# Designs tried in a protein design run: peptides against a protein of PDB entry 8OXM. Part 328

Target 1, 371 residues: chain A of PDB entry 8OXM
Amino acid sequence: FKAEFRLAGGVNLPKIIDCVGSDGKERRQLVKGRDDLRQDAVMQQVFQMCNTLLQRNTETRKRKLTICTYKVVPLSQRSGVLEWCTGTVPIGEFLVNNEDGAHKRYRPNDFSAFQCQKKMMEVQKKSFEEKYEVFMDVCQNFQPVFRYFCMEKFLDPAIWFEKRLAYTRSVATSSIVGYILGLGDRHVQNILINEQSAELVHIDLGVAFEQGKILPTPETVPFRLTRDIVDGMGITGVEGVFRRCCEKTMEVMRNSQETLLTIVEVLLYDPLFDWTMNPLKALYLQQRPEDETELHPTLNADDQECKRNLSDIDQSFNKVAERVLMRLQEKLKGVEEGTVLSVGGQVNLLIQQAIDPKNLSRLFPGWKAWV

## One batch from the design tools (peptide; made by RFdiffusion4, then SolubleMPNN)

Design b2_p28_8_s3 (from b2_p28_8, 22 letters changed)
Fold by OpenDDE base, seed 1:
Structure b2_p28_8_s3 (fold): chain B 371 residues (1-371), chain A 28 residues (1-28)
Amino acid sequence: as target 1 above (371 residues)
Amino acid sequence: EEKEKEEKEKEELKKKGEILEQGILDGL
C-alpha cells in the first residue's frame, strides 16, 4: 500500500488508495465505511441477479445489456476495500472539473460550473416557477458537451460508433434497473464511466428503494437522464437505441416480477442491510458545500443509542418495507399514477419524467441537474 | 474552544436530524 491517498469526489469522501500487487501492478482501491460497503455489496448482488436475468433473455443478451458491477472485499467488520474499476473516471470529473473539465474546454464562454451552482443555490428555497426560470437560464448558458467523451477516447470512427452504442446501452440498462430498485437521481460523482468500454459504473448505492423521495429536497426524476447524459448518446438522444434498450430491460424486469420481489423482500428484511433513510444521512446527502467544511467525518456510528422502544422501530420499519415492496410490485406491473401501462408506455413516462426541466429544476442543486 | 464548537455543531446536527426523522416518520 502507498501511504498516499486521494479523495474521490462526493459526500462520503471515499479514500482512493494505490496498492502494488504481488505482480508489481498498481491497483487503485476505494476504501469506504462499513455501512456503505454493505449497501454497495448488497446492491452489487442485486445487479448480478439482474444481469443474470438480462443474460437469460435472448433480446437483452443480443443487445449486451448489463450493469457494470465491482468487487466488494470486506477487510474487517468496520472496513472494506472496493476493487476500484481501473480505467474509470467520474462523469462529473470529466464534465465539470474546475481545471480541465469538458464544459470549460469546449464551452469556455458558457457559465462556469460554479456560477451554475451558485444561481441554483440562490433559488433553492424559492418557488418552483422561480427555480424553473433560473434552471432554464442556467441550461441556456451551460450547453451539454458529453458527446466529446467518446470523441476524445475513440479516434477510430467504427470504434467510436460502437463505444457510443455501448454507452447508450449502459445508460438504458442502469436507468431501468435503477428505477426498479429505486436508486433515483445519481450524483455526477457517483456515476463512473469506463474509458475503455464507455460503460457506466454506479457507485455509492446508499439511496435505494425510492428513499430519495423522502430527502429534504425530494427527488423528482426516476433516474439521472440529464442533458449531458443524453448528449453522450449522440444525435438520436433518448430515441432509437436508448428507448429500445430501456423497453427490453423493462420487459425482462416485469417478466421476472416474482424473482425480483422475492430477492428484494429477503434484502429488505435482512437485519444486516440498512437501506432505510437515516435523517443524519439525509442531511449529509443534501448539505450545502458551505456546511461541508465543518463536518469532519467523525460521525462515530456508536452514539446512535437513542433507546427508542424496539417495538415502535420494528413496526415503523415493517410498514416502510411493506410500502417498498408494494411500490416495487406496482413498478413491475407497470402501475404508474394508478394506471397500468404497457412496457412502452411506462418507459416513455419514465423518460419524459427524467428529461422534464420542471422535474430537473426541483432537484437538490448539489446534485447538479444541469450537468 | 474548537472541541466545544464541534460538540455544539454535532448537537445542532443531531437536533436537525431528529426534526428530519420526525418529518420522515410523519411522511411515511
Scores: peptide ipSAE 0.000, ipTM 0.279, DockQ to the pose 0.046; fails the geometry check
Fold by OpenDDE base, seed 3:
Structure b2_p28_8_s3 (fold): chain B 371 residues (1-371), chain A 28 residues (1-28)
Amino acid sequence: as target 1 above (371 residues)
Amino acid sequence: EEKEKEEKEKEELKKKGEILEQGILDGL
């Protein structure tokens, strides 16, 4: 291990350490402290299974639809080594890293990322109408720049086009699979982009099975499809390649219903897989940066053996698991708001929900829905 | 001076990006 470490952004401040392997190769390692990397490991297995389904289908295979996976090596209940995808950067680091972020570089007269966050934090406890108005003002004065990622990294036009397609396909695949699995907490530090492939790597998979909807500020979007995410697709935006890749991914997921239900059922009832949202986790995910200073993480998980009758906890857990399975089955049948939709109809609804500024304005300010 | 040089490099990179985008759009 090198003595130097970098902090990755985000609440957990994961340490990026360079490790020299016995092969003499330097490998970046993400050391997450205090996070249960078991959730990430389990979700990576689910993504590998989804990738297997996508590779079996001719249409999705032809489109190279895959979710980027990483190796998770859990070292303890609260620590693990992510084999950090060498040559990945958080999209938030590229877009909104202080003075060097792409927004500041390409849009120096726009609001700073800090000004945007401040404005949205000021209205955090306000009405949805006030949130929407301020969000629209922020969006007007904070224009997307993520198109420049591929332009900076890929100077050859043919390579640039191929990489923009790879990006668009990666967003589509991860968005649809993420929606099916109910993946939440898709803030700009939990999504990495590979600087060589332009593919997205989703990290911090601890909010799954729509548990983001039970956060103090509920998640109102099925996946991250914010203006910068769309801008990275280029001029076609959510149309053409993205939509078609979403539809083909959704088609494979729906046609694999039995397999996906069986997999998720096993995972939901795995006592080693704590997917449930708890109040501490909810507080942690939606803490203000100002409140981070006082929470000494002295909450030893050991002492709250509140002997609430094991029976009532187990019954509550089973009811939540059953509800998750039912909702997963609905998604895989195309049931949205009590109506059975076609693949195209379902994908269209999800895209509209994800890009709706009314939904985006309601998100927790830390999610940075304007990015 | 160094800040003005960085700003010029950023503006050149932006222009190159816009030209690249347009040239690819024109080639599609």
Scores: peptide ipSAE 0.009, ipTM 0.312, DockQ to the pose 0.011
Fold by OpenDDE base, seed 5:
Structure b2_p28_8_s3 (fold): chain B 371 residues (1-371), chain A 28 residues (1-28)
Amino acid sequence: as target 1 above (371 residues)
Amino acid sequence: EEKEKEEKEKEELKKKGEILEQGILDGL
C-alpha cells in the first residue's frame, strides 16, 4: 500500500488507495467505509451471469453487449474494497458537479445546476402539475451537452463514431438488465463513464428489485434515459442502435427466464443479502443534501436493534420476496399493465416511460431528472 | 484573452461535431 490516498467525490468520502499486486502491477482500490458492499458484490455476480447469457447469443455477442463489472471484496457489513475503475468519471462530475462542468462550459447562458436544483426543490411538495411546469421551464433553460464527452475524448472521426456506438450499446444493455433486476437510485453520481471505452459502469447497487418504488418519493422511470443520456447517443437518439440493442438484450433475458428466476430466488432468500428497503435507508437516500458542502451530522443510527418479533418479520419478508419473484416473472413474460407485449412492444413502452417528462418531473430532486 | 481562446475552441469543437454527425447521417 502507498502512504498517499486520494478522496473520491461524494457523501461517503471513499478513499482511493494504490496497491501493488503480487504481479508487480499497481492497481487502484476504492475503500468505502459506510455502504453495505455485500449488495454490490451480489449484484456484480448477477451482472456476470447476464454477461454470460449475452455472450452465448450470436446477435448480442456480435454487438458486444455487456454490462461493465467491478470486483467487490466486502470486509464487513460497513466496509469493503472495490476495484477502482481507472479512467472512469461520474457522469455528474463531467456534466454539472465541478466549476468546469460541460453544461457551464458549452451552455454558459443556461441555468446553473444549482438554479435547476433550487427550482425543483421549491416545488418538491407541490402538485404533479406544478412539478411538470417547473420541470419543463428547467429543461428549456438547461439544454443537453453530453454529446461533447465523446467529442472531447475522441478527436479522430472514426474512433469518435466507434466510441459513440460503444456508449449507446452500454446504455441499452445496462438499462434493460437494470429494469429486469429492478435497479433504482440511478442518479448522476451512481453512473460512471470510462474515458477510454465510453462504456458505463453502474455503482451503488443497494436499490434493487423495484425497492425504489416504495421510497417516500417513488421512482417513476424504469431506468435513466434523461436528455443528457440520450444526447450522448448523438442525432439518432433512442432510435436505431439503442432500440435494437434494447430489443436484443430483452430477447436474451426473456429466453433465459428459468435461469434468471432460479438465481434471483436463491438471492432473495439468502440471509446475508439484505435487499429489503428499511425506513432509515429510505430517509438516507432521499434526505441527502444535494450540496456536497453540508456536512450533515451522520445520524449515528444507534444500533437500536429494533427486535421486531422474529415471527412477524419472517412472514412479511416471505410475502415481499414472493411479490418480487412474481413481478420478475411478469417482466420476463412481457406482462406490462396486465397485457402480454412482444419484445418490441415492451421495449417501446419502457423507452416511452423513461423519457416521459411527466414521469421525470415526479422523481426526487436529488435524482436530477433534468440532466 | 484566455476566455476568448476557450470560447473559440468550444465553437470549433461544436462545428466539428455537427459536420461529423451530418456526414454519418448522409452515409447511413
Scores: peptide ipSAE 0.000, ipTM 0.283, DockQ to the pose 0.011
Fold by OpenDDE base, seed 2:
Structure b2_p28_8_s3 (fold): chain B 371 residues (1-371), chain A 28 residues (1-28)
Amino acid sequence: as target 1 above (371 residues)
Amino acid sequence: EEKEKEEKEKEELKKKGEILEQGILDGL
């Protein structure tokens, strides 16, 4: 380990430690202090399996549909080394950095990211109608700018176009795979963009199997398809390439039902893979003030007290696991809201749910649904 | 058909991108 660490941009980002391997190669490693890197490691294996399924299909292979993966080496239950995705930036850092974010640079007369956050926090405990009205006001005064990412990074028009297409395909693949796996907590710091490939890298995979729906503020969208995410696709937005890539990804997932069910079943019953939502995790996810991330309270809360009612907890766990498997099977059959949909119908419903300002306005303010 | 639709959408996206780039260059 070098004695020098870099912060991965901003005070709150995991420490990037340059490690010299036994091979003498310097490897940048992200040291996450308290994140359960086992969850990330398991979900990376699932993503690799999904990528294998996508690579076997001719249509998804031709489109280069992949979810970006990274190497996770868990060192302990609460610590490990992520291979740092070199040349990635959080989309939140690019968009809403307080000093030089794209919104401030391109839209200096819009609301600041702080003003938007404050307005949405003020209505957090209000009615859905009040949240919707304030969200619409925020959206009107905070216009999307993510189109400028590819324009700043790729000056050659042919390269720019190829990278925007790679971005759109990456969003589509990760959105559908993420939906099938019930991936939550897709806030702007948990999605990185590769500055060379324009592909997305999803990090912090601890909210899976729709456990985001049981948060104190439930997740109301299937994936992140906010205005900036759409703006990065360019002028067609969700139509054309994005929609078709979603449909082709969904088709491969639905045609791989047995394989996906078997994999998820093994993971749900893996005693080393804690996918369940607990009250402390829920509190940590939805009480993050962006600025208070230095005070990771030592949750040295003894893991011993939760072990006591083993029999009732085990029956409750098994019933939750069974419900997760049933819901996964429904998704893979195209069952939405009690109706069997075609691939196009299912993808359309998911897109509509993800872009609905009523759903977006109900999200936890820290998710930044206006970005 | 689907390839031709992807190619047409690529060309239309390229043209729209060029117009957008030009509009940004003209605004700088």
Scores: peptide ipSAE 0.000, ipTM 0.312, DockQ to the pose 0.012

Design b2_p28_8_s4 (from b2_p28_8, 19 letters changed)
Fold by OpenDDE base, seed 2:
Structure b2_p28_8_s4 (fold): chain B 371 residues (1-371), chain A 28 residues (1-28)
Amino acid sequence: as target 1 above (371 residues)
Amino acid sequence: EEEEKRRKEEEERKKRGEKIVQGILAGN
C-alpha cells in the first residue's frame, strides 16, 4: 500500500488507496468504512451469474448485454476494499454538481438542483396530488441534459454513436436484472458512468429483493429511468434499442427461472447475507443531507440489536424470504398485478411504471426523480 | 501535481466538448 490516500467524493469520503500488488502493478482500491460490503459482494456474484446467462444466449451476447461488475473484498461488517472503478463518475456529479454540473452549464436559466430539491422537500409530507403538481413544475423548469455526456466525451461521430448504444444497452441490462433482483436505492450517486465505455456501474447494492418498498417513503418505480437517463439514449429515448435490449434480457431471465430461484434461495437463507431492511438503515437511507459533501454521521451499526425475541425474528424472516421468492417466481413467469404478460408486455409495463411522473413524484426527494 | 494536471486536462476536455456542443446547437 502507498502511504498516501485520496478521498473519493461523496458522503462517506471513501479512501482511494493505491496498492502495489506482488506483481508490481499499482491498483487503485476504494476503502469504504462503515458500509457492509458483504451485500455488495453477494450482489456482484449474482450479477456475474446473470452475465454468464446473458453470454450463453446468442442474441444477448451479440448485443453485448452485461452488467458492469467490480471486485469487492469484505474485511468486516463495516469495512472492505472495493476495486476502484477507475474512469467512472457518479451520474449525479456530472449532472447536478453545484459548481459545474451539466444542468447549470447547458440550462443556466432552469431551476438549480438545490431549488428543485427544496421544492420537493417542501411537499414531502403533502398529498400525492400536491407532490405531482410540484414535480411537474420542477420537471418543466429542469430539462434533461445527459445527452451532452457522450457529446463531451466522444468527439468522433462513429465513436459517439457506438458509445451511446453501449450506454443504452447498459441501462437496459441493469434495469431488467435490477428489477428481477428487486434492486432499490438507485439515486444519482449510486450509479456511475464509465467515461471510456459509457457503461453504467451500479454501486451500493444494499437495497435488494424489493426492500425499497418497505422504506418509510416506499420506492414506486422498478428501476431508474428518469428524464436524464432517457436523454442519454438520444432522440429515440426508450424506443428501439433500449426496449429491444430490455426484452432480450427479460427473455434470458425468464428462461433461466430455475437457476435464478435456486441462487436467490441460497442467498436469502445465508446467515452472513443481511438483505433485510432494518429501521436504522431505513432512517439512514431517507435522512440523507441535502449536501452530498457533508460527512454523514455513520450511525454505528453497533446500536441496539433490537432484541426482538429470536422466535419472532425467525418467523418474520422466513415469511419475508418466502414472499421474496414467490415474487421473484412471479416476475420470472411474467406475472404482474395478477396477470400473465408476454416479455414485450411485461417490459412495456415496467417502462411505463418507471417513466410515470405519478410514480416518480412519490419517491423520496433524495432519490432526485427529476434528474 | 499529477492530480492537478489531470484535473486541468479534464477541465480543458470539458470546455472543448461544451464549445463543440454549442457550435452544433448554434447550427455551425
Scores: peptide ipSAE 0.007, ipTM 0.301, DockQ to the pose 0.013
Fold by OpenDDE base, seed 3:
Structure b2_p28_8_s4 (fold): chain B 371 residues (1-371), chain A 28 residues (1-28)
Amino acid sequence: as target 1 above (371 residues)
Amino acid sequence: EEEEKRRKEEEERKKRGEKIVQGILAGN
């Protein structure tokens, strides 16, 4: 290990440590504390399985549709080492890092990221109508700039075009795979972008199987498709390449229904894989910046073992697991709101849900739906 | 005032991150 470390951004302040392997190669590692990396490790295995399905299909393979994966070594329930994706940056750090963020650089007269967050926090307990109005005001005064990521990193026009396509494909694949798995907590610090490939790396996979819907402020979007995410795709936005890549990913997922159900069933009933939302985790994910001081959630290990021995908790767990499996089966059949949709119809519905400013305005302010 | 508050929050964040890694690297 090198004696020097860097802080990665985010609430948990993971440290980037440089390790020299026995092969003499330097490897960056992210050391996360206070986070259950077992869920990340399991979800990375699920992503690898999804990638295997995508590589077997000729159309998805030709499009290079993959979800980026990283190595996870869980050390404890609350600690572990991630292979840090060298040359990745959180999209939030690029977009909204104080005065150096792309929004401030390209839109200096727009609202600051802090002003946007403050406005949305002021209406957090208000009606959906008031949230929508303030969200629209924020959006009007905070215009997207993520197009500049590829323009800054890739000066050659041919490379720029290729990288913008790689980005668009990565967003499409991760959005559909993430939707199928019910991946939540897709805030701007949990999505990294590779500065060389323009591909996304999703981190902090601790909200899965639609457990984001049972948060105190429920998640109202199937994936992150905010204005900056769309702006990074260029002039066509969600049309053309993105839509086609979503459809081809969804087609492979639906055609792999039995495999995906079997995999998820094994994971849901794994007694070592705690995917359920608990009140302390919910409070942690949606805590206010002002409340950061005192809540050390000492989730005593003893309180997790005691909860599994109660027969009523096992029955409640089994009912939640069954409901998750049923909903996964519906998604893989194209059942949305009780209606069977085509792949194109299902993908269209998901895109519309993800870009709807009414859905976006209802999200927790910490999710930064205006970015 | 707001910049000084942000700098203090960032320094406190830095110190918290330091303690966490020292714990993990110590095998605790």
Scores: peptide ipSAE 0.000, ipTM 0.283, DockQ to the pose 0.025
Fold by OpenDDE base, seed 4:
Structure b2_p28_8_s4 (fold): chain B 371 residues (1-371), chain A 28 residues (1-28)
Amino acid sequence: as target 1 above (371 residues)
Amino acid sequence: EEEEKRRKEEEERKKRGEKIVQGILAGN
């Protein structure tokens, strides 16, 4: 390890450390403190399993369908080492950085990201109809620009086309696997894009198994497929490559039902894997910008020994785990809203749900569904 | 009709979510 470290910023002040491997290669590591990386580590293992399933299938292998994974080494319940995703940028940073974001650069006359967020926050407690109207106004005045990511990074037209294809495949694979695992909508800062491969890396996997549906503002989309995410695919949008890659991924997932259920069952009942949503986590994930001022980090370490009164909590936990498994089984059977769908029908429904402006307008404004 | 049914189901889902969160916040 080098003696020097850098701060990555943010509330938890993660430390970037450089280490030289025995192979003489420098590797950046992110040391997170005050964060439970066990869920991320477990989800990376599940993604590796999904990648193994995708590599076994000829159609998904030919399409190079994979979820990008990163190495996570949890050191404690509050600390771990992450492989720093070198050469990646958060989609949110590229799109909506305050000074040099792509929206400001390419659409200077559109609403600012701040104006959009303000408008959507003002209607957060209002009716779905009012949320929808304001969301549509925001969308009209905040047009997608993520197409420019590949255009900026890949000047050669043949490379540009290949990278746009890689992006589209990455979105498709992560969307379907994310749906199966119940990752739900992903904050734009928790989706990294690799500047060389154009593949997505999903980080901070704190919401899984549809626990986003029990948030104070429930998730309403199966995965993030917002207008900028779609714009990055180019002129075909969700049609053609994306749809076909979703269908082929879903086919592999459905055909691997027993394996997926067995693995998820083991994980759900692992006492070391806290996947359940708790109120503090829910508040953290859906913090209002106004509420950031009062939560001083003075919550001492010791109050997590709230002795879970074992018996009633265990019964509640088991019922939640059973419900998650049942819903996973339904997804893997193609059961949506009590109807058995074909792979194409299921994928179509999921795409329609994910791009529906009515569903997007109902998301937590902090997750920026207009981006 | 279907849209109104979907709206009711979503409101019920929201109420269930809020009730779960409130239950957990109440220590129940």
Scores: peptide ipSAE 0.000, ipTM 0.228, DockQ to the pose 0.043
Fold by OpenDDE base, seed 1:
Structure b2_p28_8_s4 (fold): chain B 371 residues (1-371), chain A 28 residues (1-28)
Amino acid sequence: as target 1 above (371 residues)
Amino acid sequence: EEEEKRRKEEEERKKRGEKIVQGILAGN
């Protein structure tokens, strides 16, 4: 290990540590404190299993459908080491960085990211109609630019085309796997893009099994398929390659129902895996920038008093786990809103739900559904 | 009988899941 560390930005001040392997290669490691990396580690294992299923199927293997994974070593409930995703950038940083974001560079006359966020925060407590109208105004004055990612990184037209396809395949695989696992909408900072492969890396997997639906502002989309995410696919958008890759991924997931349900069941009942949404986590995930000042959670609340009603907590936990498993089984059967859909019908419904501006307008403004 | 069959299928399913998770853990 090198004696020097760098701080990654953010509230938890994660430490980037460089280490030299026995192979003489330098590897960056992210040391997170106060975060439970077990959920990330577990979700990476589920992704590796999904990748194994995708590699066994000829159609998904030929399409190179994979979800990118990173190494996570949980050290405790509040500490762990992650492989730093070298050569990746957060989509949010590329798109809406205050200094050099692609929106500012390519669309200098559009609303700033701050203006968009302010407008959407002003209507956060308003009607769905008012949210929709303001969201449409924001979208009209904040046009997608993510097509320029591949154009900036890949100057050779043949490489550019290949990388745009790699991106589209990565979005499709992660969207369908993410839907099955109930990852829901993903904050723009929690989606990294690899600058060499154009593949996505999903980090901070703290919302899973549709727990985003029980947030104070519930999620309304099955996965993040915002206008910039679609713009990165190029002219065809969600049609053609993306749709076909979603369908082929969903076919593999549905055909692997027993395996997926078995794994998720083991994980849901693992006493070391806390996947449940708690009120403090919900507040943290949807905290307003204005509320950052007061909630220093003195997490000094003694672990002592939670011992009493173990039986009622266990019954409530078991009921939530059962509901998650039932909903997972429904998804894997293609049951949507009480109707059994074909793979194509289910994928179509999910795409339509994910791109619907009415659904996007209802999302928590902090997650920037207009990006 | 059906409940005991269901319980056995759930236990076998749990054991298969644990083996898969352990196999994923051991393959890293």
Scores: peptide ipSAE 0.010, ipTM 0.365, DockQ to the pose 0.023

